# Ledger of designs, part 23: peptides against a protein of PDB entry 5TUV

Target 1, 107 residues: chain A of PDB entry 5TUV
Amino acid sequence: KEVIDRLRYLKAEIEDLELKERELDQQKLWLQQSIKNVMDDSINNRFSYVTHEDICNCFNGDTLLAIQAPSGTQLEVPIPEMGQNGQKKYQINLKSHSGPIHVLLIN
Target 2, 107 residues: chain B of PDB entry 5TUV
Amino acid sequence: AQECQNLEVERQRRLERIKQKQSQLQELILQQIAFKNLVQRNRHAEQQASRPPPPNSVIHLPFIIVNTSKKTVIDCSISNDKFEYLFNFDNTFEIHDDIEVLKRMGM

## One batch from the design tools (peptide; aimed at target 1 T73)

Design b2_p15_6_s4 (made by RFdiffusion4, then SolubleMPNN; from b2_p15_6, 8 letters changed)
Fold by OpenDDE base, seed 3:
Structure b2_p15_6_s4 (fold): chain B 107 residues (1-107), chain C 107 residues (1-107), chain A 15 residues (1-15)
Amino acid sequence: as target 1 above (107 residues)
Amino acid sequence: as target 2 above (107 residues)
Amino acid sequence: SFSSETNEKKIYTLQ
């Protein structure tokens, strides 16, 4: 029956797609590890920075804060809520687990 | 049959996920390239200058950039160990990660 | 990038 043949075809294709997806997942993991290794290298780490000029060239004349923190630092932006004074509260919560956070005013 | 339709939906869903994963993999490759280019740029620059940049003149990875209006009032609460930060803004802001910055820099 | 104008709590981890 045509339906049976179609079912068989679809199941086989889905199986092939599953294999492809797993392959991509593995490639991602390997690449992520590669990136980590490159970034963790002592020499690369020493030169892993941007300048104030770099940042200014990337953005227009708004107020720019640069927040540097250790890897793994958590950043939370809550849903804006109305404050008691009728002003919406816009917040950033930062939590580092391994070292201090450093903030720079760029503009 | 209904089963064929269900499998068609599943097939399409998997195809979309694969497409997304392929795109993500490409982005990771670009990130690694950008980082290597950044390091190379900085190494060359310091070699030419025969000295490292002043400590407060650079922003080390990882970092984020917060962009807001010049009129935005920003309040910051900092923990004693500087591991926690709470930023309060009286207006909206945008957050950009270091990966986006490197892209904008053309790395 | 993302905005403070969000309909969900956003969590980001520096890497």
Scores: peptide ipSAE 0.519, ipTM 0.903, DockQ to the pose 0.964
OpenDDE base, seeds 1, 2, 4, 5: peptide ipSAE 0.510, 0.512, 0.515, 0.518; ipTM 0.903, 0.901, 0.903, 0.902

Design b2_p15_7 (made by RFdiffusion4)
Pose (drawn by RFdiffusion4):
Structure b2_p15_7 (pose): chain A 104 residues (1-83, 87-107), chain B 106 residues (1-49, 51-107), chain P 15 residues (1-15)
Amino acid sequence: KEVIDRLRYLKAEIEDLELKERELDQQKLWLQQSIKNVMDDSINNRFSYVTHEDICNCFNGDTLLAIQAPSGTQLEVPIPEMGQKKYQINLKSHSGPIHVLLIN
Amino acid sequence: AQECQNLEVERQRRLERIKQKQSQLQELILQQIAFKNLVQRNRHAEQQARPPPPNSVIHLPFIIVNTSKKTVIDCSISNDKFEYLFNFDNTFEIHDDIEVLKRMGM
Amino acid sequence: VEEKDLGFGFILKEF
């Protein structure tokens, strides 16, 4: 039949696709780890910053609010319901205080 | 028969997912070289100049909140711990460290 | 609820 070996063929490709994903899952997990090791060198943390000019060049006009918090800080944004509509940002930081810079 | 329809849908799924994983994989690489160059760029600027800590500098990780000039922004801290509440009377946008690093080049 | 990883460690939750 046309269908029964449309199966055997498809069932012979997905394992190549399955192993490819396993490989891609391993590559991603120790690429992320290598990224974590670089952003926590003490020397590299010293220069892991951006200036006002950089932010102004990438955001034309308007009011800009820069919010800095430690890693793992959670940011929750609810739906713009009505109650006047509500546009709000819920910020939860357990590892430390947050720093807010008003960009001009 | 429906074992044929199930695997063709599953195949495309795996394909569409394996493709997106290869995309985020190179974006993660781009994230590292952008970070490395950003660090190298800041070291070079410090050899021609040190900028003060609370001003003119934003440490990673961070977010950029963009809204209109006529928008009022309120900041509230309550009795509950480890909580921050920002209110806007109008719409806003949130951008990440990663995107701003891309927009600046590397 | 949608989740997204932001920056170098932020977690975004959109309702």

Design b2_p15_7_s1 (made by RFdiffusion4, then SolubleMPNN; from b2_p15_7, 10 letters changed)
Fold by OpenDDE base, seed 5:
Structure b2_p15_7_s1 (fold): chain B 107 residues (1-107), chain C 107 residues (1-107), chain A 15 residues (1-15)
Amino acid sequence: as target 1 above (107 residues)
Amino acid sequence: as target 2 above (107 residues)
Amino acid sequence: KEIEELSFGLKLIKY
């Protein structure tokens, strides 16, 4: 009897959790769409930028690459491997499928 | 008894997923707020200056930042159509998206 | 491979 009651309780709780999870999923989708709409607004789009100073202030003297690319662009970072000269290879591979990639060097 | 244990594991799994999704929603909300603050800042700045910033002085969203030491040597190969970029670094680097940059900016 | 979503559309692929 106790086991059966526990089973019923757990099943009911899981059902409630499923509803909650679905609610959160819907909220996420809504919010994502909202963000997209806000960013796509003509006025907001005009002002959706940061300055070079903004970027430099965030990374204090580092060499910076600012990469602008179309949505869906892939950035691959292979596992560092030893090169022929014994130097570890640190690489970034960028691949766009819908348009050119723009890279700015900031120093 | 075993069924109860299985359901309890499932319950816990769902609870953790819900927690994660709640955190993700909060992050999205912060992103939206940060973006709106950025737009507001830029609008105000341009109003004060009575001019837009020079085109080459700003980075339009979306973007990513790759930062590395100022001593890092960076080699780049670019495809003819600029759809592919290969970067080679002689040292480690970090990758940050515009969302993180906005956070660092205090937006 | 791990895929991380960046900047509302860019994908970071870690090997």
Scores: peptide ipSAE 0.312, ipTM 0.893, DockQ to the pose 0.804
OpenDDE base, seeds 1, 2, 3, 4: peptide ipSAE 0.227, 0.289, 0.320, 0.304; ipTM 0.888, 0.891, 0.892, 0.893; seed 3 fails the geometry check

Design b2_p15_7_s2 (made by RFdiffusion4, then SolubleMPNN; from b2_p15_7, 11 letters changed)
Fold by OpenDDE base, seed 3:
Structure b2_p15_7_s2 (fold): chain B 107 residues (1-107), chain C 107 residues (1-107), chain A 15 residues (1-15)
Amino acid sequence: as target 1 above (107 residues)
Amino acid sequence: as target 2 above (107 residues)
Amino acid sequence: KKIQELSFGLKLITY
């Protein structure tokens, strides 16, 4: 029966796709670990920076804030709400758990 | 027939998820390459200059960039330990991570 | 809320 054959085919394909997905998951994990190792290297860490010029060249002259924060820092952007004066509140909440946050004005 | 349709939906969902994971994997590869290129650039530059850049002239990874209009008024409240920041903007802003910056830099 | 993981473990939380 056509339906039975289709069902069998679909089930087999889904199984193959599951294997593929697991393969990709594993590859991601390995790559993430590789990136971490590269970043944690003392020499690489020493040279892991950009200049103010680099940043300015990436943007079109707006006010730029560079926020340096340790890994795991949370940046929360709440839904803009109307303030008391009728102005929407645009906010950023930063929370670090492992170290201080540093903010730089880039001009 | 209904089961067949359900499996086809599941198949499509898995295919899309796999596609997303493939894309994410590619992005991770590019991130690693960009980081390595950044390190190489900086290392070479410091070798040529025979000195490291001034501490306040560079932005060490990890970081994010907040982009807003020059006319935007920014208010910031900082905790005593600098673990928490509250930014208030009177206008919209954009957030860009260091990965995007490296991309824009052509790393 | 939506959580977007940024580079190096930074987390962007939006709603």
Scores: peptide ipSAE 0.373, ipTM 0.895, DockQ to the pose 0.872
OpenDDE base, seeds 1, 2, 4, 5: peptide ipSAE 0.347, 0.365, 0.349, 0.369; ipTM 0.894, 0.894, 0.894, 0.896; seed 5 fails the geometry check

Design b2_p15_7_s3 (made by RFdiffusion4, then SolubleMPNN; from b2_p15_7, 9 letters changed)
Fold by OpenDDE base, seed 2:
Structure b2_p15_7_s3 (fold): chain B 107 residues (1-107), chain C 107 residues (1-107), chain A 15 residues (1-15)
Amino acid sequence: as target 1 above (107 residues)
Amino acid sequence: as target 2 above (107 residues)
Amino acid sequence: KETKELSFGLKLITY
């Protein structure tokens, strides 16, 4: 009977956790929509940018590429393979299906 | 007994998922705050300067940053329609989204 | 093969 009681307790708790998880899922959707609304606002959109200085300050001394692409764009980083000279090749493959990709060199 | 153990495992799994979702919600909140702070900063800056920044001096959200050593040699092949990019690096690189950049900026 | 969602729905595919 102790096992039965434990089972009942666990089942009830799991049910409560299911409700909690659904609540969190709804909150996530709400927040995502809120962020979208804020970003899509015309005034906010006008000012939704960072400067070259901002980026450079985050990555001191590095060569920086900024990539702007449409939603759904794929950025593939294949496994580094040995090149012809025995050096590993590091690659990025960008593929967009909806529009052109824009790349900026940040200095 | 085995059923009890299975339910306890399930309970723990759900608890971990809930914890993860709670953390994700917190991140979304921080993202929204960071974005609002960014907009506020830029609005204030433009007001003080009495002009917007030059178009090519800023990076509009959303974007991705690729950073690598200043010594890294980068070559790029671009499709005619700019739907495909192939980058070759002679060394390692890192990829960061705009969210992470805003965090690094202290927004 | 791993996939990570980034901004604007960009799919980061790593191996």
Scores: peptide ipSAE 0.354, ipTM 0.894, DockQ to the pose 0.699
OpenDDE base, seeds 1, 3, 4, 5: peptide ipSAE 0.322, 0.059, 0.324, 0.056; ipTM 0.891, 0.874, 0.892, 0.873; seeds 3, 5 fail the geometry check

Design b2_p15_7_s4 (made by RFdiffusion4, then SolubleMPNN; from b2_p15_7, 6 letters changed)
Fold by OpenDDE base, seed 5:
Structure b2_p15_7_s4 (fold): chain B 107 residues (1-107), chain C 107 residues (1-107), chain A 15 residues (1-15)
Amino acid sequence: as target 1 above (107 residues)
Amino acid sequence: as target 2 above (107 residues)
Amino acid sequence: VEVKELSFGLILKIY
């Protein structure tokens, strides 16, 4: 009887959790759409930028590359491998399918 | 019973997923707030300056930042159509999206 | 391979 009662309780709780998870999923979708709408607004889009100073202040003393690319662009970082000179290779591969990629050297 | 144990594991798994989704939802909320604050900042700045910023002084969203040491040597190979970029670094680098940049900016 | 979606449609793949 105790096991049966526990099973009943667990099943009911899981059902409640499923409802909660679906609610969160829906909220996420709506929020994502809201963000998209806000960003796509003509006035907001006009002012959706950061300055070079903003970027430099975030990463003082570093060499900075700013990459602007179309949606769906893939950025791949392979596992560092030993090169022919005994030095590890650190690489970034960018691939766009819908337009050109723009890269800026900030400093 | 084994069934009871299985349901308990499932319950715990769902609870963890819900927790993760709640966290992700909060991040999205913060993203939206940060973006709105960015727009407000830029609008106010342009109003005070009575002019837009120079075209080459700003980075429009969306973007990502690659940062590395100022001593890092970077080699870049670009396809003719600029759809593909290959970067080689002689040292480690970090990648940050625009969301993280806005966070660092205090937006 | 770890795949992470970055802001607004960019896809990061880390091998």
Scores: peptide ipSAE 0.344, ipTM 0.895, DockQ to the pose 0.795
OpenDDE base, seeds 1, 2, 3, 4: peptide ipSAE 0.315, 0.312, 0.340, 0.305; ipTM 0.892, 0.891, 0.893, 0.892

Design b2_p15_8 (made by RFdiffusion4)
Pose (drawn by RFdiffusion4):
Structure b2_p15_8 (pose): chain A 104 residues (1-83, 87-107), chain B 106 residues (1-49, 51-107), chain P 15 residues (1-15)
Amino acid sequence: KEVIDRLRYLKAEIEDLELKERELDQQKLWLQQSIKNVMDDSINNRFSYVTHEDICNCFNGDTLLAIQAPSGTQLEVPIPEMGQKKYQINLKSHSGPIHVLLIN
Amino acid sequence: AQECQNLEVERQRRLERIKQKQSQLQELILQQIAFKNLVQRNRHAEQQARPPPPNSVIHLPFIIVNTSKKTVIDCSISNDKFEYLFNFDNTFEIHDDIEVLKRMGM
Amino acid sequence: SFHYTFPYSGPLPSF
């Protein structure tokens, strides 16, 4: 039949696709690890910053609010319901205080 | 028969997912070279100048909140711990450290 | 709703 070996063929491709994903899952997990190791060198953390000019060049006009918090800080944005609509940002930081810079 | 329809849908799924994974894989690589160059760029600027800590500098990780000039922004801290509440009377946008690094080049 | 978590980085300096 046309269908029974449309199976054997498809069932012979997905393992190549399955191993490809396993490989891609391993590559991503120790690429992320290598990224973590670079951003926590003490020398690299010293220069891991951006200036006002950089932000102004990438955001034309308006009011800009820069919010800085430690890693793992959670940011929760509810739906714009009505109660006047509500536009709000719920920030939760357990590892430390947050720093807010008003960009001009 | 429906064991044929199930695997064809599953195949495309795996394909569509394996493709997206290869995309975020090179984006992660781009994230590292952008970060390395950003660090190298700041070291070079410090040899021609040190900028003060609370001003003119934003440390990673961070977010950028963009809204209209006529929009009022309120910041509230309550009795509950480890909580921050920002209110806007109008719409806003949130951008990440990764995107701003891309918009600046590297 | 929307949920976002900041990525991993080194400790922040003091202010």

Design b2_p15_8_s1 (made by RFdiffusion4, then SolubleMPNN; from b2_p15_8, 7 letters changed)
Fold by OpenDDE base, seed 1:
Structure b2_p15_8_s1 (fold): chain B 107 residues (1-107), chain C 107 residues (1-107), chain A 15 residues (1-15)
Amino acid sequence: as target 1 above (107 residues)
Amino acid sequence: as target 2 above (107 residues)
Amino acid sequence: KLYYTLPYAGPLPPY
C-alpha cells in the first residue's frame, strides 16, 4: 500500500511538471517573438547602437574590433591548428547573405 | 520499489530542466529590458545633441567585439561585395557578443 | 570548429 501510494503520488507530480515545462516552453517562444518584434521595429532599429566610448568603457588596453553584420551572418572560428609554415592559425571567418559586413577599429 | 526509484530520478530530471528554463527566460527578459534602455538612452542623447551621431562613430546591433593584444598582427581579406571576411591573427583573441556588452554597460 | 550565426549567443572559444 505504501509503495502503491508513492507511485501514484510520483506519477501525478510528474504530470504536473510536464504541464509546467510545456508552459515555460510556450512562454519562451512568445518572449523570443516579442524580442524580435521590438528589435525589428523601425524606430527601435534606428537607435539600436552603441558608441566607441561605450565599447572602450567595457574593455581596456587591447586592440578592439567591432564587427557589425546582418542577422543570420555565419561566424566560423576554427580550432587553432599548425599551418604549413609551422605557425598556428588563429582565424575568424564571416559569411553574410543579406547585407554587407562593417568593421571598425575601436582601440 | 524500483519503479519508485525510476520515477524519482525522472522527477528530479524534470525539476532541473524547469529550473534551467526559468533561468533562460529571465535572461531573455533582461536582454529585452537592456535593449529598450539602450534605445531610450540613444533617443535622449540625439535629442540633446539635435543631430544623429556621425557615421562610423557607432556600432549597430547585432555585432561582436574581437579583443586581442596590441601586439597582435591582424590581416583581413574582404570579398568584393563585403559579404565575406577572413581575419587572420598571429596570436590569440577573445570574442564578445552584443548582449555581453550591454550587460557591461549596465543597461 | 565553432559555427554560429549572428547575433552571437553561443559558447566562446577557449582562446
Scores: peptide ipSAE 0.323, ipTM 0.896, DockQ to the pose 0.276
OpenDDE base, seeds 2, 3, 4, 5: peptide ipSAE 0.173, 0.182, 0.206, 0.176; ipTM 0.882, 0.883, 0.889, 0.882

Design b2_p15_8_s2 (made by RFdiffusion4, then SolubleMPNN; from b2_p15_8, 9 letters changed)
Fold by OpenDDE base, seed 3:
Structure b2_p15_8_s2 (fold): chain B 107 residues (1-107), chain C 107 residues (1-107), chain A 15 residues (1-15)
Amino acid sequence: as target 1 above (107 residues)
Amino acid sequence: as target 2 above (107 residues)
Amino acid sequence: KISFTLPDAGPLPPY
């Protein structure tokens, strides 16, 4: 009887959790659309940038590359493979479909 | 007994998914806030300066930041239309998205 | 291989 009661309780809880999960999914969709709307606004788009100083303040030292690319640009980082000279190859592949990619060297 | 155990596992799995979705939702909210703050900052700055920043002095969203050692040799191959980029590094690197940058900026 | 689409690309572990 205890097991049966536990089963019933668990089943009911799982149903409640399913409902909660669906609610969260819907909220995510709405928020994502909201973000898109805000970012696509002409005024917001005009001011959607950071400065070199902003980037330098976020990172200390090293070489920094800023890669600006249109939405939808595909970024690929292959698993490092051994090169012909025995050196591992570290690569980034970028492919845009809607506009040119811009690269800036920071610092 | 076995059914009870299975349901408990399922319950736990759903709870973890819900937790993850809640976290993701919060991140999206923060992203939107950060973006709005960025826009506001830039609008105010340009108003004070009475001019937009020079084109090559800013990085427009969306972008990524690549961070690597100063000793890293970077080779870049670019297509004629600048739609495709291939970066080669002789050492490891890190990639950070614009969202993380905005977070680090305190937006 | 790790693949992302901007602006959905997130931070990647160092390679």
Scores: peptide ipSAE 0.099, ipTM 0.876, DockQ to the pose 0.283
OpenDDE base, seeds 1, 2, 4, 5: peptide ipSAE 0.084, 0.094, 0.077, 0.083; ipTM 0.876, 0.876, 0.873, 0.874; seed 2 fails the geometry check

Design b2_p15_8_s3 (made by RFdiffusion4, then SolubleMPNN; from b2_p15_8, 8 letters changed)
Fold by OpenDDE base, seed 3:
Structure b2_p15_8_s3 (fold): chain B 107 residues (1-107), chain C 107 residues (1-107), chain A 15 residues (1-15)
Amino acid sequence: as target 1 above (107 residues)
Amino acid sequence: as target 2 above (107 residues)
Amino acid sequence: MKKYVLPYAGPLPPY
């Protein structure tokens, strides 16, 4: 009896949790669309930038590359493999489908 | 019973997913706020300056930042249309997206 | 291989 009652309780709770997950998923979708709309607004788009100073203030002591690319640009980082010269290959591959990629050396 | 235990595991799994989804939703909200703050900052700054910033002085969203040691040698191969980039590093690097930058900026 | 698409939903992990 106790086991049966526990089973019923657990099943009911799981069902409730499933509903909650679906609710959260829907909320996420709506929010993502909202963000997209805000970012795609012509005025917002015009002012959607950071400065070199902004970047420098966020990072220190290293070489900084800023890579600006259109939405949807693919970035691939292969698993480091040993090269023929015995050096590990550290690589970034970028591929855009909608526009040019722009790279800036910050420091 | 084994069935109860299985359902308890499933319940816990769902609870963790819900927690993660809630956190992700909050993160998206913060991203939207940060973006709006960025836009507002820039708009105000340009109004005060009575001119837009020089084209090469700003980094437009979306972007990523690659951070590596100043000693790192970076080789870059670029397609003619600038749609494809290949970066080779002789050492490790870090990648940070624009969202993280906005966070670091305190937006 | 790690694959990312802009814009990102969160910070990229260090390499």
Scores: peptide ipSAE 0.104, ipTM 0.874, DockQ to the pose 0.288
OpenDDE base, seeds 1, 2, 4, 5: peptide ipSAE 0.087, 0.091, 0.089, 0.102; ipTM 0.877, 0.875, 0.876, 0.876; seeds 1, 2, 5 fail the geometry check

Design b2_p15_8_s4 (made by RFdiffusion4, then SolubleMPNN; from b2_p15_8, 8 letters changed)
Fold by OpenDDE base, seed 2:
Structure b2_p15_8_s4 (fold): chain B 107 residues (1-107), chain C 107 residues (1-107), chain A 15 residues (1-15)
Amino acid sequence: as target 1 above (107 residues)
Amino acid sequence: as target 2 above (107 residues)
Amino acid sequence: MKKFTLPYGGPLPPY
């Protein structure tokens, strides 16, 4: 009897959790769309930038490259493998499909 | 008994997924806030300066930051259409997205 | 393809 009651309780709770999960999924979807809409707004887009100073303040002591690429640009970072000279190759491969890529040396 | 145990495991799994989704939602909210704050900052700055920043002085979203040692040698091969880039580094590097940059900026 | 070496090559042309 106690086990049966526990089973019933657990099943009911799981159903409630399923509903909650679906609610969260929907909220995520709406929020993502909201972010997209905000970013695609012409005024917001005009002001959607950071300065060199902003970047430099975030990172100290290193060489900094800023890579500006359209959304959807494919970025590939292969696992470092030994090159022909026995040196590890550290690589970034970028492929854009919607516009040119711009690279700036910041620091 | 065994069925109860199985359902308890499932319940726990669902609870963890819900927790993760809640965290993801929070991050998205923060991203949206950060972006709005960035836009507001830039609008105000341009109003005060009575001019936009020079075109090449800012990094427009979306972007990524690559940081590496100042000693790192970076070779870049660019396609004629500027849609493909191949970076070769002689040492390790880090990649940071614009979201992380905005976080570091305190937006 | 054009090849550049950074940092000695400086900022890359945007397009």
Scores: peptide ipSAE 0.089, ipTM 0.876, DockQ to the pose 0.047
OpenDDE base, seeds 1, 3, 4, 5: peptide ipSAE 0.078, 0.082, 0.071, 0.078; ipTM 0.876, 0.870, 0.872, 0.870

## One batch from the design tools (peptide; aimed at target 1 T73 Q74, target 2 I99)

Design b2_p16_1 (made by RFdiffusion4)
Pose (drawn by RFdiffusion4):
Structure b2_p16_1 (pose): chain A 104 residues (1-83, 87-107), chain B 106 residues (1-49, 51-107), chain P 16 residues (1-16)
Amino acid sequence: KEVIDRLRYLKAEIEDLELKERELDQQKLWLQQSIKNVMDDSINNRFSYVTHEDICNCFNGDTLLAIQAPSGTQLEVPIPEMGQKKYQINLKSHSGPIHVLLIN
Amino acid sequence: AQECQNLEVERQRRLERIKQKQSQLQELILQQIAFKNLVQRNRHAEQQARPPPPNSVIHLPFIIVNTSKKTVIDCSISNDKFEYLFNFDNTFEIHDDIEVLKRMGM
Amino acid sequence: SLNSAELEEPYSYTLP
């Protein structure tokens, strides 16, 4: 039949696709790990910053609010319901205080 | 028969997912070279100048909140711990450290 | 990026 070996063929490709994903899952997991190791060198943390000019060049006009918090800080944004509509940001930081810079 | 329809849908799924994983994989690589160059760029600027801590500098990780000039922004802290509440009377946008690093080049 | 006017569900994000 046309269908029974449309199966055997498809069932022969997915394992190549399955192993490819396993490989891609391993590559991503220790690429992320190598990224974590670089952003926590003490020397590299010293220069891991951006200036006002940089932000202004990438955001034309308007009011800009820069919010800085430690890693793992959770940011929750509810739906713009009505109650006047509500546009709000819920910030939860357990590892430390947050720093807010008003960009001009 | 429906074991044929199930695997063709599953195949495309795996394909569409394996493709997106290869995309975020190179994005992660781009994230590292952008971070490395950003660090190298700041070191070079410090040899021609040190900028003060609370001003003119934003440490990673961070977010950028963009809204209109006529928009009022309120900041509230309550009795509950480890909570921050920002209110806007109008729409806003949130951008990440990764995107701003891309917009600046590297 | 995130636009607040286009939200159909609660949105959550965690800083890396």

Design b2_p16_1_s1 (made by RFdiffusion4, then SolubleMPNN; from b2_p16_1, 7 letters changed)
Fold by OpenDDE base, seed 5:
Parts: C-alpha cells; sequence; structure tokens
Structure b2_p16_1_s1 (fold): chain B 107 residues (1-107), chain C 107 residues (1-107), chain A 16 residues (1-16)
C-alpha cells in the first residue's frame, strides 16, 4: 500500500520534471538563436569587437595570441606528452575546412 | 522497494540535470548581456571619438585567446593555404574564448 | 578556459 503510493508519487514527480527539462531545453534553443540574431545584426556586428588593450588588460603581461578562423574550425590540444628530447609537448592544432586562419600576436 | 529506489535515483538524476540546465541558461543570458554591453560601449566610444578605431587595433568577434608566459617559445607551422596551424609551446598555455574575455572585461 | 597543464584527455573545440 505504502509502496504503491510512493511509486505513484515518484512517477508523477518524474513526469513533472520531464516537462520542466523540456521547457529548459526549448528556452536554451531560443536563447541561442536570439544570441545569434543579435550578433548577426548589422549594427551590432559593426561594433562587435574588443581592442588590443582590452585583451592585454585581461592577461597581465602574457604573450597573447588572438585566433580568428572560419566557423567550424577545429581546435585540438593533445594531452601533453614527453617528447623525444624529454620535454613535454604543449601543442595546439588548428584545422579549418572553409577558409584561412588568422592569428594575431598581441603584445 | 527496489522499484522505488530506482525511481528515486532517476528523480535525483533529473533534478541534477535540471539544475545544470538552469545554470547553462543563466550563462547564456549573461553572454547576451555582455555582448550588448560591448556593443554599447564601442558605439559610445566611437561617437565620442567621432571615428572608428584603427583597423589593426581591434579584434572582431568571434575569437579565441591563447595566453602564455612572455618567456614561452612558440613555434608555428602553417600550411600553404593557411588552413592548418600547428603551434608548439615549450611551456604551458591557456585558451580562452571570447565569452570569457568579455567576462574578464566586466561586460 | 583550458589549462594545458591540467589536461586529462585531448581537448577539442569547434569555433562557432
Amino acid sequence: as target 1 above (107 residues)
Amino acid sequence: as target 2 above (107 residues)
Amino acid sequence: MLDSSKLTETYTYTLP
């Protein structure tokens, strides 16, 4: 009796949670699209930039690379491994399929 | 009893997913706000200066930033078509997306 | 954020 009632309660709650999760999923999709629309707006796009100073202020005195590449460009960072010379390998692999990659060194 | 336990586990799992999704939504909202603030900042700045920034002084979104020590040696191999980049670092580095940069900028 | 010193698996990212 008690077990049956508990089962019913849990099932009902899970159903409510499923609805909530779906709602959140839809909201996510909507918001993602909204962001895209805002960014693609001609006026917004014109002003969608940061300065070198902005970047430098975020990273105190570091060497900075700014990478711009076509949508869909793949970035890969392998697990650092010991190289033949005994030094760990720290690598970034970039692969674009639709256009050239642009890299800026920021001082 | 076992069925109740299974459902309770499922319930908890769903609650955790919902919480995660709620957090992700909040993050997206903040991203949109940050972008809008960036645009407003830049518009205002250009209005005050009565000119756009020099073309080589800005980085248009989207971008990613790689930061490393000033002492880090960076080697870069580039394909002829600039579709492929291989970066080798003799020390550790960090990668940040434009969203994180905007956060650091206080947008 | 990615920290190359703290990778436990190969990191992959697709630019938007």
Scores: peptide ipSAE 0.551, ipTM 0.897, DockQ to the pose 0.859
OpenDDE base, seeds 1, 2, 3, 4: peptide ipSAE 0.544, 0.543, 0.547, 0.549; ipTM 0.896, 0.894, 0.895, 0.896

